# Peptides against a protein of PDB entry 8PQO, part 18

Target 1, 252 residues: chain A of PDB entry 8PQO
Amino acid sequence: VLLKEYRVILPVSVDEYQVGQLYSVAEASKNETGGGEGVEVLVNEPYEKDGEKGQYTHKIYHLQSKVPTFVRMLAPEGALNIHEKAWNAYPYCRTVITNEYMKEDFLIKIETWHKPDLGTQENVHKLEPEAWKHVEAVYIDIADRSQVLSKDYKAEEDPAKFKSIKTGRGPLGPNWKQELVNQKDCPYMCAYKLVTVKFKWWGLQNKVENFIHKQERRLFTNFHRQLFCWLDKWVDLTMDDIRRMEEETKRQ

## One batch from the design tools (peptide; aimed at target 1 T95)

Design b1_p13_7 (made by RFdiffusion4)
Pose (drawn by RFdiffusion4):
Structure b1_p13_7 (pose): chain A 252 residues (1-252), chain P 13 residues (1-13)
Amino acid sequence: as target 1 above (252 residues)
Amino acid sequence: VPMTWRFPILLTV
């Protein structure tokens, strides 16, 4: 099983990231016809354990209505049921994604620490030493064009070409992280996203784990580029504003 | 990251 820590250094505060991430998930999913239908909340409750106080959820995403009929007929029982178990104690969160048919043999776990630093902490997740020694640290720079697939590139989601009206932040150059250390005002943070991918069937552990990690890097990059370029849309929101928008979207 | 972005990836797997 392969583990990688993706460090996403951002010119926002940890407080700001919480609101921005919630807004961005909702907004990026705004054009998807077929969003919300098929989402099943099995469990939604508070939890507390040794300093980590938060909210636990168990949700199922039924994909039967979103795939061709032949895929629904051919799919082994439960293969189209995606389980997501989430522990949200921001600035810490853990999510575990499984498939009902694959049980625990296909697993994607993301454990994230959101810290007010420039991604300089080592083993921020406090792994056992030997296990930590086998974790690759992968840095994601949202200003670096070379880290974006050309088919994914969109000028309107390029931090190198965006300046915030409300904050004046951006555009981001190759020295933006250096100017952060030399700066006393603009906030910054790093999301330490430790990703574990497990695929135990058919001897395809390596191929699937690598494919998933490459896709997770691409997604983390595109997502956080979008998040920064949408600063003007969400930076003035509070958490109460976010919860209100959630209830609003709940009516339908 | 939206789960809708991961669905095509998971179906591919």

Design b1_p13_7_s1 (made by RFdiffusion4, then SolubleMPNN; from b1_p13_7, 10 letters changed)
Fold by OpenDDE base, seed 5:
Structure b1_p13_7_s1 (fold): chain B 252 residues (1-252), chain A 13 residues (1-13)
Amino acid sequence: as target 1 above (252 residues)
Amino acid sequence: IPFSSWVPVILSI
């Protein structure tokens, strides 16, 4: 098991982020050609559990069309079906990713707290002290181009170049996080993403767990760069606007 | 696809 806490600081409020995240997920999904192929939504409903209220989703991603033919031919039954269970009780969220074939031998868990701070809270997920000692804290800087793979880089998704017309936020310079403390009118938040990766195959555990963390980090980096650079597209939207957009997308 | 998916993890695969 490998745990890392990714801390993503953003020049947006916790309330703004709720809209921006949903918009950016929807937009990113549209940009994935064939991203809708092989996604089965089993459950999408409100939930209430242990005082937590939110939206529960259960999706299956059928990866058969996304893997090479030889992998498809060799893959055991259920090995290419990925289950995503998500509990969105914003500002808290939990996602659990599992595989039908691997069962308990594979887990990706992503637990996120959104806080109105600069990523300074320790153990926001309230782990036991001994467990917390094994968590690497990883800061993601959305303005730092060195954290972006060259193949993922787009100038229109570069926070160091983007300026929001609607809010006046950006571009984000090298010291933007320190400057936020002095900018009373610019909201900020941190998404604390505790990522637990478990891969219990002997000889491959560390390699696969580290690989998954590398992909998660890449995903979080690119997603939040997009979210910020799309600020003018979503900042004036309400949650009702997002719900309407979701319904319109479901009918297509 | 529901927008409530917290992490577009599988879209990056």
Scores: peptide ipSAE 0.163, ipTM 0.837, DockQ to the pose 0.182
OpenDDE base, seeds 1, 2, 3, 4: peptide ipSAE 0.129, 0.146, 0.053, 0.144; ipTM 0.823, 0.827, 0.775, 0.830; seed 1 fails the geometry check

Design b1_p13_7_s2 (made by RFdiffusion4, then SolubleMPNN; from b1_p13_7, 9 letters changed)
Fold by OpenDDE base, seed 5:
Structure b1_p13_7_s2 (fold): chain B 252 residues (1-252), chain A 13 residues (1-13)
Amino acid sequence: as target 1 above (252 residues)
Amino acid sequence: IPFSSWVPIILSI
């Protein structure tokens, strides 16, 4: 098991981020050609559990069309079906990713708290002290180009170049986080993403767990760069606008 | 696709 807490600081409020995240997920999903093929939505409903209220989703990602033919031919039954269970009780969210074939031998869990701070809280997920000692804290700086793979880099998605017309936020310079403390009119937040990766197959555990963390870090980096650079597209939207967009997308 | 997915897994594939 490998745990890391990714701390993503953004020059947006916790309330703004609720809209921006949903918009950016929708937009990113549209940009993925064929991304709708092989996604099955089993459940999408409100939930209430242990005082937590939110939206529960259960999706299956059928990867048969996304892997090479030889992998598809060799893959055991269920090995190419990934289950995503998500509990969105914003500002708290949890996602659990499992595989039908690997069962308990594979888990990706992503637990996120959104806080109106600069990533300064320790153990926001309230882990036991011994468990917390094994968590690496990883800061993601959306303005730092060195954290972006060259193949993922787009100038229109570069926070160091983007300036929001609607809010006046950006561009984000090298010291933007420190400068933000002095900018009383600019909201900020941190997404604290505790990522738990479990891959129990002997000889591959560390390699696969580290690989998954590398992919998650890449995903979080690119996603939040997009979210910020799309600020003018979503900042004036309401949650009702997002719901309408979701319904329109379901009908297509 | 519901927008409520916290991780756009589609982007990681």
Scores: peptide ipSAE 0.176, ipTM 0.842, DockQ to the pose 0.183
OpenDDE base, seeds 1, 2, 3, 4: peptide ipSAE 0.140, 0.162, 0.058, 0.167; ipTM 0.827, 0.833, 0.780, 0.838

Design b1_p13_7_s3 (made by RFdiffusion4, then SolubleMPNN; from b1_p13_7, 10 letters changed)
Fold by OpenDDE base, seed 4:
Structure b1_p13_7_s3 (fold): chain B 252 residues (1-252), chain A 13 residues (1-13)
Amino acid sequence: as target 1 above (252 residues)
Amino acid sequence: IPFSSLVPVILSI
């Protein structure tokens, strides 16, 4: 098991982020052609549990069409079916990813708290002290180009170049996080993403677990760079606007 | 699908 807590600091409020996340997810989803192929939505409903109110989703990702034919032919039954269960109760979100074949030997869990701080809270997910000792805290700096793969880099999604016309935020220089403390009118937050990866196959555990973390980190980095650089597109939107956009998208 | 339901898709895989 490999645990990392990714801390993504953003010059937006927790309330702003709720809109921005939804907008950016929708936008990113539109940009990903074919992302819906092989996705079965089993459940998509509101839930209320343990004081959380949000959206519960259960999806199956059927990867049979996404892998080479030889992989499909050699894959054990259920090996190419990924179950994703998610509880999205902003500002808290939990996603659990499992595989039918691997069962208890495979788990990806992503738990996110969005907090109005600069990523300074320790053990925001309230792990047992012994478990917390094994968590690596990883700070994602959305302004740091070195954290972005060249193939993923887009100038229009570079926080170090972007300036929000509507908010005046950006560009984010090398010390933007430190400077943010002095900017009374600039909100900030941190997305604390505790990622638990378990791949309990002998000889492959560390390799696969590290690989998955690398992909998650990449995803979080790119997404939040987009979210920030799209600030002027979503900052004036309300949740009602988002709901309207959702309904418009459902009709297509 | 609600955008909220897409959050895991975009941010989990």
Scores: peptide ipSAE 0.168, ipTM 0.842, DockQ to the pose 0.109
OpenDDE base, seeds 1, 2, 3, 5: peptide ipSAE 0.079, 0.151, 0.165, 0.163; ipTM 0.817, 0.843, 0.847, 0.847

Design b1_p13_7_s4 (made by RFdiffusion4, then SolubleMPNN; from b1_p13_7, 10 letters changed)
Fold by OpenDDE base, seed 1:
Parts: sequence; C-alpha cells; structure tokens
Structure b1_p13_7_s4 (fold): chain B 252 residues (1-252), chain A 13 residues (1-13)
Amino acid sequence: as target 1 above (252 residues)
Amino acid sequence: IPISSWIPVILSI
C-alpha cells in the first residue's frame, strides 16, 4: 500500500471550484477521443450516510476495446472491467476504484477535502497517527512548468502565461502562492487529495503502486492547470448551468 | 456519456 496526499493550491474559492471542477471534467471528457466508449453508469443517485450527504455514482469502465487484441484474448474474465464508486459530498469527495478479477488485491482510493487555505493543514483526512506517518505530502504547483511533461504542455493551458479577463487573476509567477496572502481580493483554496493505492501482486507491488501515483499526479497537475486557464469559461456559470450542460451532453 | 466523476480517471488509464 502506498499513500500520498497531493495538495493542489488554486487562486479560486471553494465555491468557485465546485463549478470549475465539473466544467473542466466535462470539457476534458469532450476532448478525449472515445471518452464515452465503454463507460456504463450503473447508479447515479443521492445518498445520505453518517452525516455525509451527496451524490453517489457507480460506473464500470470496460477496457476491452482500449487494449490490444492479444491482451483482450489473454485477460481473465473481469480483468478489463474497472469499477468506479464515487461519493460526491462537496466539499468532501471519495472515489474508490476496483477491478472484478483482482478483488481485494487492487484498490485506488481518492479522498478529497477542499479547504479555503494554502495547503497548511496536517492530517485533514483524520488518519490514525501511525497511518499518517506513512503519508507523503506532495505539493502540486500549477505554475511550475517543470512539473509538466513536454507532451502534455500547451501554451494556452499555462498558468504562468494566462490572465483571466473576467477576474484579473494571473499570470502566476514563481512566488504566486506567497503573493496571495497580500492579495485580499483574490480567493484561494487547497484540494487535499489523499490517494491510497494497493496492488498486492508479489514482485510488482511497489512498481505498479508508484506507477499509478505517477499517473494520478500527472492527471491532477494537467487538470488543475486546465481548470485555472479555463476560468473565464466557467466562473460566471452556476451549478444549474452545469447540470443543464451535463443533461445536454447525455442526450448526444 | 459524460464522465460525471469529479476525477477524470479515464484520462489516466
């Protein structure tokens, strides 16, 4: 098991981020070729449990069409089906990813708190002290180009170049996070993403767990760079606007 | 089908 807490600081409010996240997920999904292919939505319903109230989703990602033929032919039954269970009780979210074949030997859990701070809270997910000692805190700086792979870099998605016309936010210089403290009119937040990866196969555990974390870090970095650089597209939208956009996309 | 998951997991697979 490998745990890391990714802390993503953004020059947006917690309330703004709720809209921006949903918009950016929808937009990123549209930009992905075949992004809807092989996705089955089993459940999408409100839930209430232990004082947590939100939306529960259960999706299956069928990877049979996305892997080479030889992999498909050799893969055990259920090995190419990934289950995603998500509890969205914003500002808290939890996602659990499992595989039918691997069962308890594979888990990705992503728990996110969105807080109106600069990523300074320790153990925001309230882990036991012994468990918290094993968590690496990883800061993602969306302005740091060195954290972005050359193949993922786009100038129009560079926070160090972008300036929001609607809000005046950006560009983000090297010290932008420190400067936020002095900018009373600029909201800020941190997404604290506790990622738990379990891959219990002998000889491959560390390699696969580290690989998955590398992919998650890459995803979070690129996604939040996009979210910020798309600020002018979503900042004036309401949650009702987002819901309408999602419904329209479901009909296509 | 819009990926309504708040984390675009598909983008990482």
Scores: peptide ipSAE 0.057, ipTM 0.774, DockQ to the pose 0.151
OpenDDE base, seeds 2, 3, 4, 5: peptide ipSAE 0.056, 0.049, 0.052, 0.051; ipTM 0.777, 0.769, 0.775, 0.774; seed 4 fails the geometry check

Design b1_p13_8 (made by RFdiffusion4)
Pose (drawn by RFdiffusion4):
Structure b1_p13_8 (pose): chain A 252 residues (1-252), chain P 13 residues (1-13)
Amino acid sequence: as target 1 above (252 residues)
Amino acid sequence: SPLKELELKRAAA
């Protein structure tokens, strides 16, 4: 099983990231016809354990209505049921994604620490030493064009070409992280996203774990580029504003 | 993508 820690250094504060990520998940999913239908909340409750106080959820995403009929007929029972178990104690969160048919043999776990630093902490997740020694640290720079697939590139989602009206932050050059250390004002943070991918069937552990990690890096990059370029849309929102928009979207 | 919302949540995690 392969583990990688993706460090996403951002010119926002940890407080700002919480609002911005929630807004961005909802906004990026705004054009998807077929969003919300098929989402099933099995469990939604508070939890507390040894310093980590938060909210636990168990949700199922039924994909039967979103795939061709032949896919629904051919799919082994439960293969189209995606389980997500989430522990949200921001600035820490853990999500576990499984498939009902694959049980625990296909698993994607993301454990994230959101810290007010420049991604300089080592083993921020406090792994056992030997296990930590086998974790590759992968840095995601949202200003680096070379880290974006050309088919994914969109000028309107390029931090190198965006300046915030409300904050004046951006555009981001190759030295933006250096100018953060030499700066006393603009906030910054790093999301330490430790990703574990497990695929235990058919001897395809390596191929699937690598494919999933490459896709996770691409998604982390594109998502956080979008998040920064949308700074004017969400930077003035509070958490109460976010919860209100959630209840609003709940009516339908 | 049928998994778009889930992929966004993972990215935001």

Design b1_p13_8_s1 (made by RFdiffusion4, then SolubleMPNN; from b1_p13_8, 8 letters changed)
Fold by OpenDDE base, seed 1:
Structure b1_p13_8_s1 (fold): chain B 252 residues (1-252), chain A 13 residues (1-13)
Amino acid sequence: as target 1 above (252 residues)
Amino acid sequence: DPLLELKYQLAGT
């Protein structure tokens, strides 16, 4: 098991982020070809448990068409079906990813708290001390180009170059996080993303767990760079606007 | 977070 807490600081409020996240997910989805193929939504309903109230979703990703023929032919039954269960109770969210074949030997869990701070809270997910001591805290700086792969870099998605016309935020210089403290009119937040990866396969555990973390970090970095650089597209939208956009997309 | 993580991963495969 490998645990890391990714802390993503953004010059937006917790309330703004709720809109921006949904918009950016939708926009990224439109830009991808075939991204919806093989996705089955089993459940999409409200839930209430232990004082947590939100939306529960259960999706299956069928990967049979996404792998080479020889892999499909050799794969055990259920090996190419990935289950995603998500509990969205913003500002808290939990996602659990499992595989039918691997069962308890494979788990990706992503738990996120969105807080109006600069990533200074320790153990925001309230882990036991013994578990928390094994968590690596990883800060993602969306303005740091060195954290972005060359193949992923786009100038129009570079926070160090972007200036929001609507809000006046950006560009983000090397010390932008420290400067936020002096900017009374600029809101800020941190997404605390605790990622738990479990892959129990002899000889491959560490390799696969580290690989998955590398992919998650890459995803979080690129996504939040986009979210910030798209600020002028979503900052004036309401949650009702987002819901309408989602409904329109479902009809297409 | 729903679909976010897996969507990007699947797009790269």
Scores: peptide ipSAE 0.040, ipTM 0.758, DockQ to the pose 0.140
OpenDDE base, seeds 2, 3, 4, 5: peptide ipSAE 0.039, 0.038, 0.043, 0.042; ipTM 0.755, 0.749, 0.765, 0.764; seeds 2, 3, 4, 5 fail the geometry check

Design b1_p13_8_s2 (made by RFdiffusion4, then SolubleMPNN; from b1_p13_8, 6 letters changed)
Fold by OpenDDE base, seed 4:
Structure b1_p13_8_s2 (fold): chain B 252 residues (1-252), chain A 13 residues (1-13)
Amino acid sequence: as target 1 above (252 residues)
Amino acid sequence: DPLHELKLQLAAT
């Protein structure tokens, strides 16, 4: 098991982020060709548990058509079915990813708290001390170009170059986080993403777990760079606007 | 997490 807590600091408020995240997810999805083929939504309902209220989703991603024929033919039953269970109760989110074939030997869990701070809280997910000591805290700096793969880099998605016309935020210089402390009118938040990766196959555990974390970090980095650079596109939107957009997208 | 939903959706494309 490999645990890392990714902390993404952004010059937006927790409330703004809720809009920005949903907008940016939708936008990023539109930028990709292909759609929901192979995605089965089993459950999509509100839930309430232990004072947590949100939306629960259970989706199955059928990858049979997404892999080469020879892989499909050799894959054990259930190996190409990925289950995603998500509890979305913003500002808290939890996602659990499992595989039918690997069962208990495979787990990806992403638990996110969005807090109005600069990533200074320790153990925000309230792990047991023994577990928490094994968690690596990883700070993602969206302005740091060195954290971005060259193949992923786009100038229009570079926070170090972007200036928001609507808010005046940006560009983000090397010391932007420290400067936020002195900017009373600029909100900030941190997304604390605790990622748990378990891959219990002898000889492959470390390789696969590290690989998955690498992909998660890459995703978080690129996405939040986009989110910030798209600020002017979503900052004036309301949650009602977002919901309307989602409904319109579902109808297409 | 909507971001991970995106990731898996993209992987399924």
Scores: peptide ipSAE 0.316, ipTM 0.877, DockQ to the pose 0.147
OpenDDE base, seeds 1, 2, 3, 5: peptide ipSAE 0.286, 0.294, 0.292, 0.257; ipTM 0.857, 0.862, 0.861, 0.842

Design b1_p13_8_s3 (made by RFdiffusion4, then SolubleMPNN; from b1_p13_8, 6 letters changed)
Fold by OpenDDE base, seed 4:
Structure b1_p13_8_s3 (fold): chain B 252 residues (1-252), chain A 13 residues (1-13)
Amino acid sequence: as target 1 above (252 residues)
Amino acid sequence: SPLKELDYRLAGT
């Protein structure tokens, strides 16, 4: 098991982020070719559990069409079906990813708290001390180009170049986080993303767990760079506007 | 990567 807490600081409020996140997910989904193919939505409903209220989704990602034929032929039954269960109770979210074949030997869990701070809270997910001591805190700086793969880099998605016309935020210089503290009118937040990766196959555990974390980090970095650089597109949208966009995307 | 689509959908989580 490998645990890392990714802390993504953003010059947006927690309330703004709710809109921005949903917009950016929708936008990113539109930009991906073959969106929705091989995805089965089993459940999409409100839930209430342990005082948490939100939206529960259960999706199956059927990867059979997304892998080479030889992989499909060699893959055990259920190995190419990924289950994603998500509990979205913003500002808290939890996603659990499992595989039919690997069962308990494979788990990706992503638990996110969105807090109006600069990533200074320790153990925001309230882990036991013994578990918390094994968590690596990883700060993602959306302005740091060195954290972005060259193949992922786009100038229009560079927070170090972007200036929001609507809010006046950006561009984000090297010391933007420190400067943000002095800008009373600029909101900020941190997304604390605790990622638990479990891959219990002997000899492959560390390799796969580290690989998955690398992919998650890459995803979080790119996504939040986009989210910020798309600020002017979503900052004036309402949650109702976002819901309409999601419905339109589901029909395509 | 097949996971890329999953990744973007997971990004919202």
Scores: peptide ipSAE 0.081, ipTM 0.785, DockQ to the pose 0.670
OpenDDE base, seeds 1, 2, 3, 5: peptide ipSAE 0.064, 0.064, 0.064, 0.084; ipTM 0.776, 0.773, 0.772, 0.790; seeds 1, 2, 5 fail the geometry check

Design b1_p13_8_s4 (made by RFdiffusion4, then SolubleMPNN; from b1_p13_8, 7 letters changed)
Fold by OpenDDE base, seed 2:
Structure b1_p13_8_s4 (fold): chain B 252 residues (1-252), chain A 13 residues (1-13)
Amino acid sequence: as target 1 above (252 residues)
Amino acid sequence: DPLHELNLQLAGT
């Protein structure tokens, strides 16, 4: 098991982020070919549990069409079905990813708290002390180009170059986080993303677990760079606007 | 988390 808590600091409010995240996910999804293919939505309903209210989704990602024929032919039954269970109760989110074949030997869990701070809270997910000591805190700086793969870099998605016309935020210099403390009019937040990866397969555990974390970090980095650089596109939108946009997309 | 749905979509590409 490999646990890391990714802390993504953004010069947006928690309330703004709710809109920005949904917008940016939708926008990024549009840029991907084959999005939604092989996705089966089993459950999509509101839930209430232990004072937490949100939306619960259970989706199955059927990867059979996404892999070469020989892989499909050799894959054990259920190996190409990924289950995603998600509890979206913003500002808290939890996602659990499992595989039918691997069962308890495979788990990806992502738990996210969005807090109006600069990533200074320790153990925001309230792990047991023994578990928490094994968690690596990883700070993602969206302005740090060195954290971005060259193949992923786009100038139009570079927070160090972008300046929001609507808000005046940006560009984010090397010390933007420190400077943000002095900018009382600029909101800020941190997404605390605790990622738990378990892959129990002899000889592959560390390789796969580290690989998954690498991909998660890459995703978080690129996505939040986009989110910030798209600020002018979503900052004036409301949640109602987002809901309308989602409904329109479903009709397409 | 909506972002993770995106991740799985990207993984399939």
Scores: peptide ipSAE 0.290, ipTM 0.868, DockQ to the pose 0.150
OpenDDE base, seeds 1, 3, 4, 5: peptide ipSAE 0.260, 0.261, 0.277, 0.236; ipTM 0.856, 0.856, 0.863, 0.844; seed 3 fails the geometry check

## One batch from the design tools (peptide; aimed at target 1 Y17 F223 H224)

Design b1_p14_1 (made by RFdiffusion4)
Pose (drawn by RFdiffusion4):
Structure b1_p14_1 (pose): chain A 252 residues (1-252), chain P 14 residues (1-14)
Amino acid sequence: as target 1 above (252 residues)
Amino acid sequence: MNMERYYWVAAFAL
């Protein structure tokens, strides 16, 4: 099983990231016809354990209505049921993604610490020493064009070409992280996203774990580029505004 | 983003 920690250094505060991430998930999914239908909340409750107080959810995403009929007929029972178990105690969160048919043999776990630093902490997740020694640290720079697939590139989602009206932040150059240390005002943070991928079937552990990690890096990069370029849309929102927009979207 | 990930997870169960 391969573990990697993706460190996403951002020119926003931890407080700002919480609102921005929630807004961005909802906004990026605004053009998807077929969003919300098939989402099943099994469990939604508060929890508390040794300093981590938060909200636990168990959700199922039924993909039967979103794939071709032959895929629905051919799919082994439960293969189209995606389970997501989430513990949200921001600035810490854990999500576990499994497939009903694969049980626990196919698992994607993301554990994230959101910290007000420049990604300089080591083993922020407090792993056992030997296990930590086998975790690759991967840095995601949202200003670096070379980290973006050409087919994914969009000028309107390029931090190198965006300046915020409300904050004046951006555009981001290659020295933006250096100018953060030399700066007393603009906030910054790092999302330490420790990703564990397990695929135990058919001896394909390595191939699938690598594919998933490459796709997770691509997604983290594109997502956070989009998040920064949308700073004017969400930076003035509070958490109450987010909850209100959630209830609004709940009516339909 | 998440929907794409869910499709991958489902694809590997096929």

Design b1_p14_1_s1 (made by RFdiffusion4, then SolubleMPNN; from b1_p14_1, 7 letters changed)
Fold by OpenDDE base, seed 3:
Formats: structure tokens, C-alpha cells, sequence
Structure b1_p14_1_s1 (fold): chain B 252 residues (1-252), chain A 14 residues (1-14)
């Protein structure tokens, strides 16, 4: 098991981020070819549990069409079905990713708290001290080009070049986080993403767990760069606007 | 609402 807490600081409020996240997820999914192919939505309903209220989704990603024929032919039953269960009780979110074949030997869990701070809180997910001491804190700087793979880099998604017309935020210079403290009119938040990766295959555990974390970090970096650079597209939208957009997308 | 399709977005980033 490998745990890391990714801390993503953004020059947006917690309330703004709720809209921006949903918009950016929808937009990113549209930009990916075949994004809806092989995705089955089993459940999409409100939930209430232990004082937590939110939206629960259960999706299955069928990867049979996404792998080479020889892999599909050799894959055990259920090996190419990925289950994603997600609980969105914003500002708290949890996603659990499992595989039918791997069962308890494979888990990706992503738990996120969104806080109106600069990523300074320790153990925001309230882990036991023995567990918390094994968590690596990883800061993601959306303005730092060195954290972006060359193949992922787009100038129109570069926070160091983008300036929001609607809000006046950006471009984000090298010291933007420190400067934010002095900018009374610019809100800020941190997404604390605790990522738990478990891959219990002997000889491959460390390699696969580290690989998954590398992919998650890449994902979080690129996504939040997009979210910020798309600020003018979503900042004036309400949650009701987002809900309408989601309903319209589901009907297509 | 549409949650972050972490697996979907991650799978396309590979």
C-alpha cells in the first residue's frame, strides 16, 4: 500500500471550485476521443450516510475495446472491468476504484477535502498517527511548467501565461502563492487529495503502486491547469447551470 | 452531479 497526499493550491474559492471542477470534468471528457465508449453508469443517486449528504455514482469502465485483441483473449473474466464508486459530498469527495478480477488485491482510493487555505493543514483526513506518518505530502504547483510533461503541455492551458478577463486573476508567476496572501481580493483554496493505492501482486507491488501515483499526479496537475485556464468559461456559471449542462449531455 | 471521472481521465492520459 502506498499513500500520498497531493495538495493542489488554486487562486479560486472553495465555492467557485465546486462549479469549476464539474465544468472542467465535463469539458475534459468531451475533448477525449471515445470518452463515453465502454462506460456503464449503474447508479447515479443522492445519498445520506453518517451526516454526509451528496451524490453517489457507480460506473463500470469496460476496457475490452481499449486493449489489443491478444490481451482481450488472454484476460480472465472481469479483468477488463473497472468499477468506480464515487461519493460527492462537496467539499468532501471520495472515489474508490476496483477491479472484478483483482478483488481485494487492487484498490485506488481518492479522498479529497477542499479547504480555504494554502495547503498548510496536517492530517486533514484524520488518519491514525501510525498511518499518517507513512503519508508523503506532495505539493502540486499549477504554474510550474517543470511539473508538466512536454507531451501534455499546451500554451492555452498554461497558468503562467493565462490572464482571466472576468476576474483579473493570473498570470501566475513563480511566487504566485506567496503573493496571494497579500492580494485581499483574490480567493484561494487547497484540494487535499489523499490517494491510497494497493496492488497486492508479489514482485510488482511497488512498481505498479508508484506508476499509478505518477499517473494520478499527472492527472491532477493537468486537470487543475485546465480548470484555472478555463476560469472565464465557468466562473459566472451557477450550480443550476452545471446541472442543466450535465442533463443535456446525458441526453445526447 | 458528474463527479471527476478519475479513471476515465486517467485512462486517456496514458
Amino acid sequence: as target 1 above (252 residues)
Amino acid sequence: GSMELYFLVASFSL
Scores: peptide ipSAE 0.060, ipTM 0.773, DockQ to the pose 0.123
OpenDDE base, seeds 1, 2, 4, 5: peptide ipSAE 0.050, 0.051, 0.055, 0.057; ipTM 0.768, 0.766, 0.772, 0.770; seeds 1, 5 fail the geometry check

Design b1_p14_1_s2 (made by RFdiffusion4, then SolubleMPNN; from b1_p14_1, 8 letters changed)
Fold by OpenDDE base, seed 2:
Structure b1_p14_1_s2 (fold): chain B 252 residues (1-252), chain A 14 residues (1-14)
Amino acid sequence: as target 1 above (252 residues)
Amino acid sequence: GMMELYFTVASLSL
C-alpha cells in the first residue's frame, strides 16, 4: 500500500472551485480519446448516508479497446474492467477504484478535502498517527513547467502565461503562492487529495503502485492547469448552468 | 446531478 497526499493550491475560492471542477471535468471528458468511449455510467444519483449528502456515481471503464490485442486476448475475464465509485459531497469527495478480476488485491482510493487555505493543514483526513507518518505530502504547483510532461504541455493551458480577463488573476509567476498572501482580492484554496494505492501482486506491488501515483499526479497537474486557464469560461457560471451542461453532455 | 472524473482511460493506455 502506498499513500500520498497531493496538495493542489489554486487562486480560486472553494465555492468557485465547485463550479470550475464540474466544468473542467465535462471539458476534459470531451477531450479524452474517444470522447468518453469505453466509459459506462451505471449510476448517477443523489445520496444521503451517515450525515453525508451529495452525488453518487458508478462508472465502468472498459479498457479492452485501450490495450494491445495480445493483452486483450490474454487478459482474464474482468481484468480490463475498472469500476469507479464516487461520492461527491463537496467540499468533500471520495472515489474508490476497483477491478473485477483483482478484487481486494487492487484498490485506488482518492479522498479530497477542499479547504480555503494554502495547503498548511496536516492530516486533514484524520488518519491514525501510525498511518499518517507513512503519507508523503506532495505539493503540486500548477505554474511549475517542470512538473508537466512535454507531451502534455499546451501553451493555452499554461498558468504562467494565462491572464484572466474577468478576474484579473494570473499569470502565475515563480513566487505566485507567496505573493498570493498579499493579494487581498484574490481568493485561494487547497485541494487535499489523499490517494491510497494498493496492488498486491507479488513482485509488481511497488512498481505498479508507484506507476499509478505517477499517473494520478500527472492527471491532477494537468487538470488543475486546465481548470485555472479556463477560469474565464466558468467563473460566471452557476451550478444550474453546470447541471444543464452535464445533461447536454450525457446526451452526446 | 454531478459527474466527476478522477480516472482517465488514457493514463492506463498501453
Scores: peptide ipSAE 0.043, ipTM 0.756, DockQ to the pose 0.133
OpenDDE base, seeds 1, 3, 4, 5: peptide ipSAE 0.041, 0.042, 0.043, 0.042; ipTM 0.746, 0.754, 0.753, 0.750; seed 4 fails the geometry check

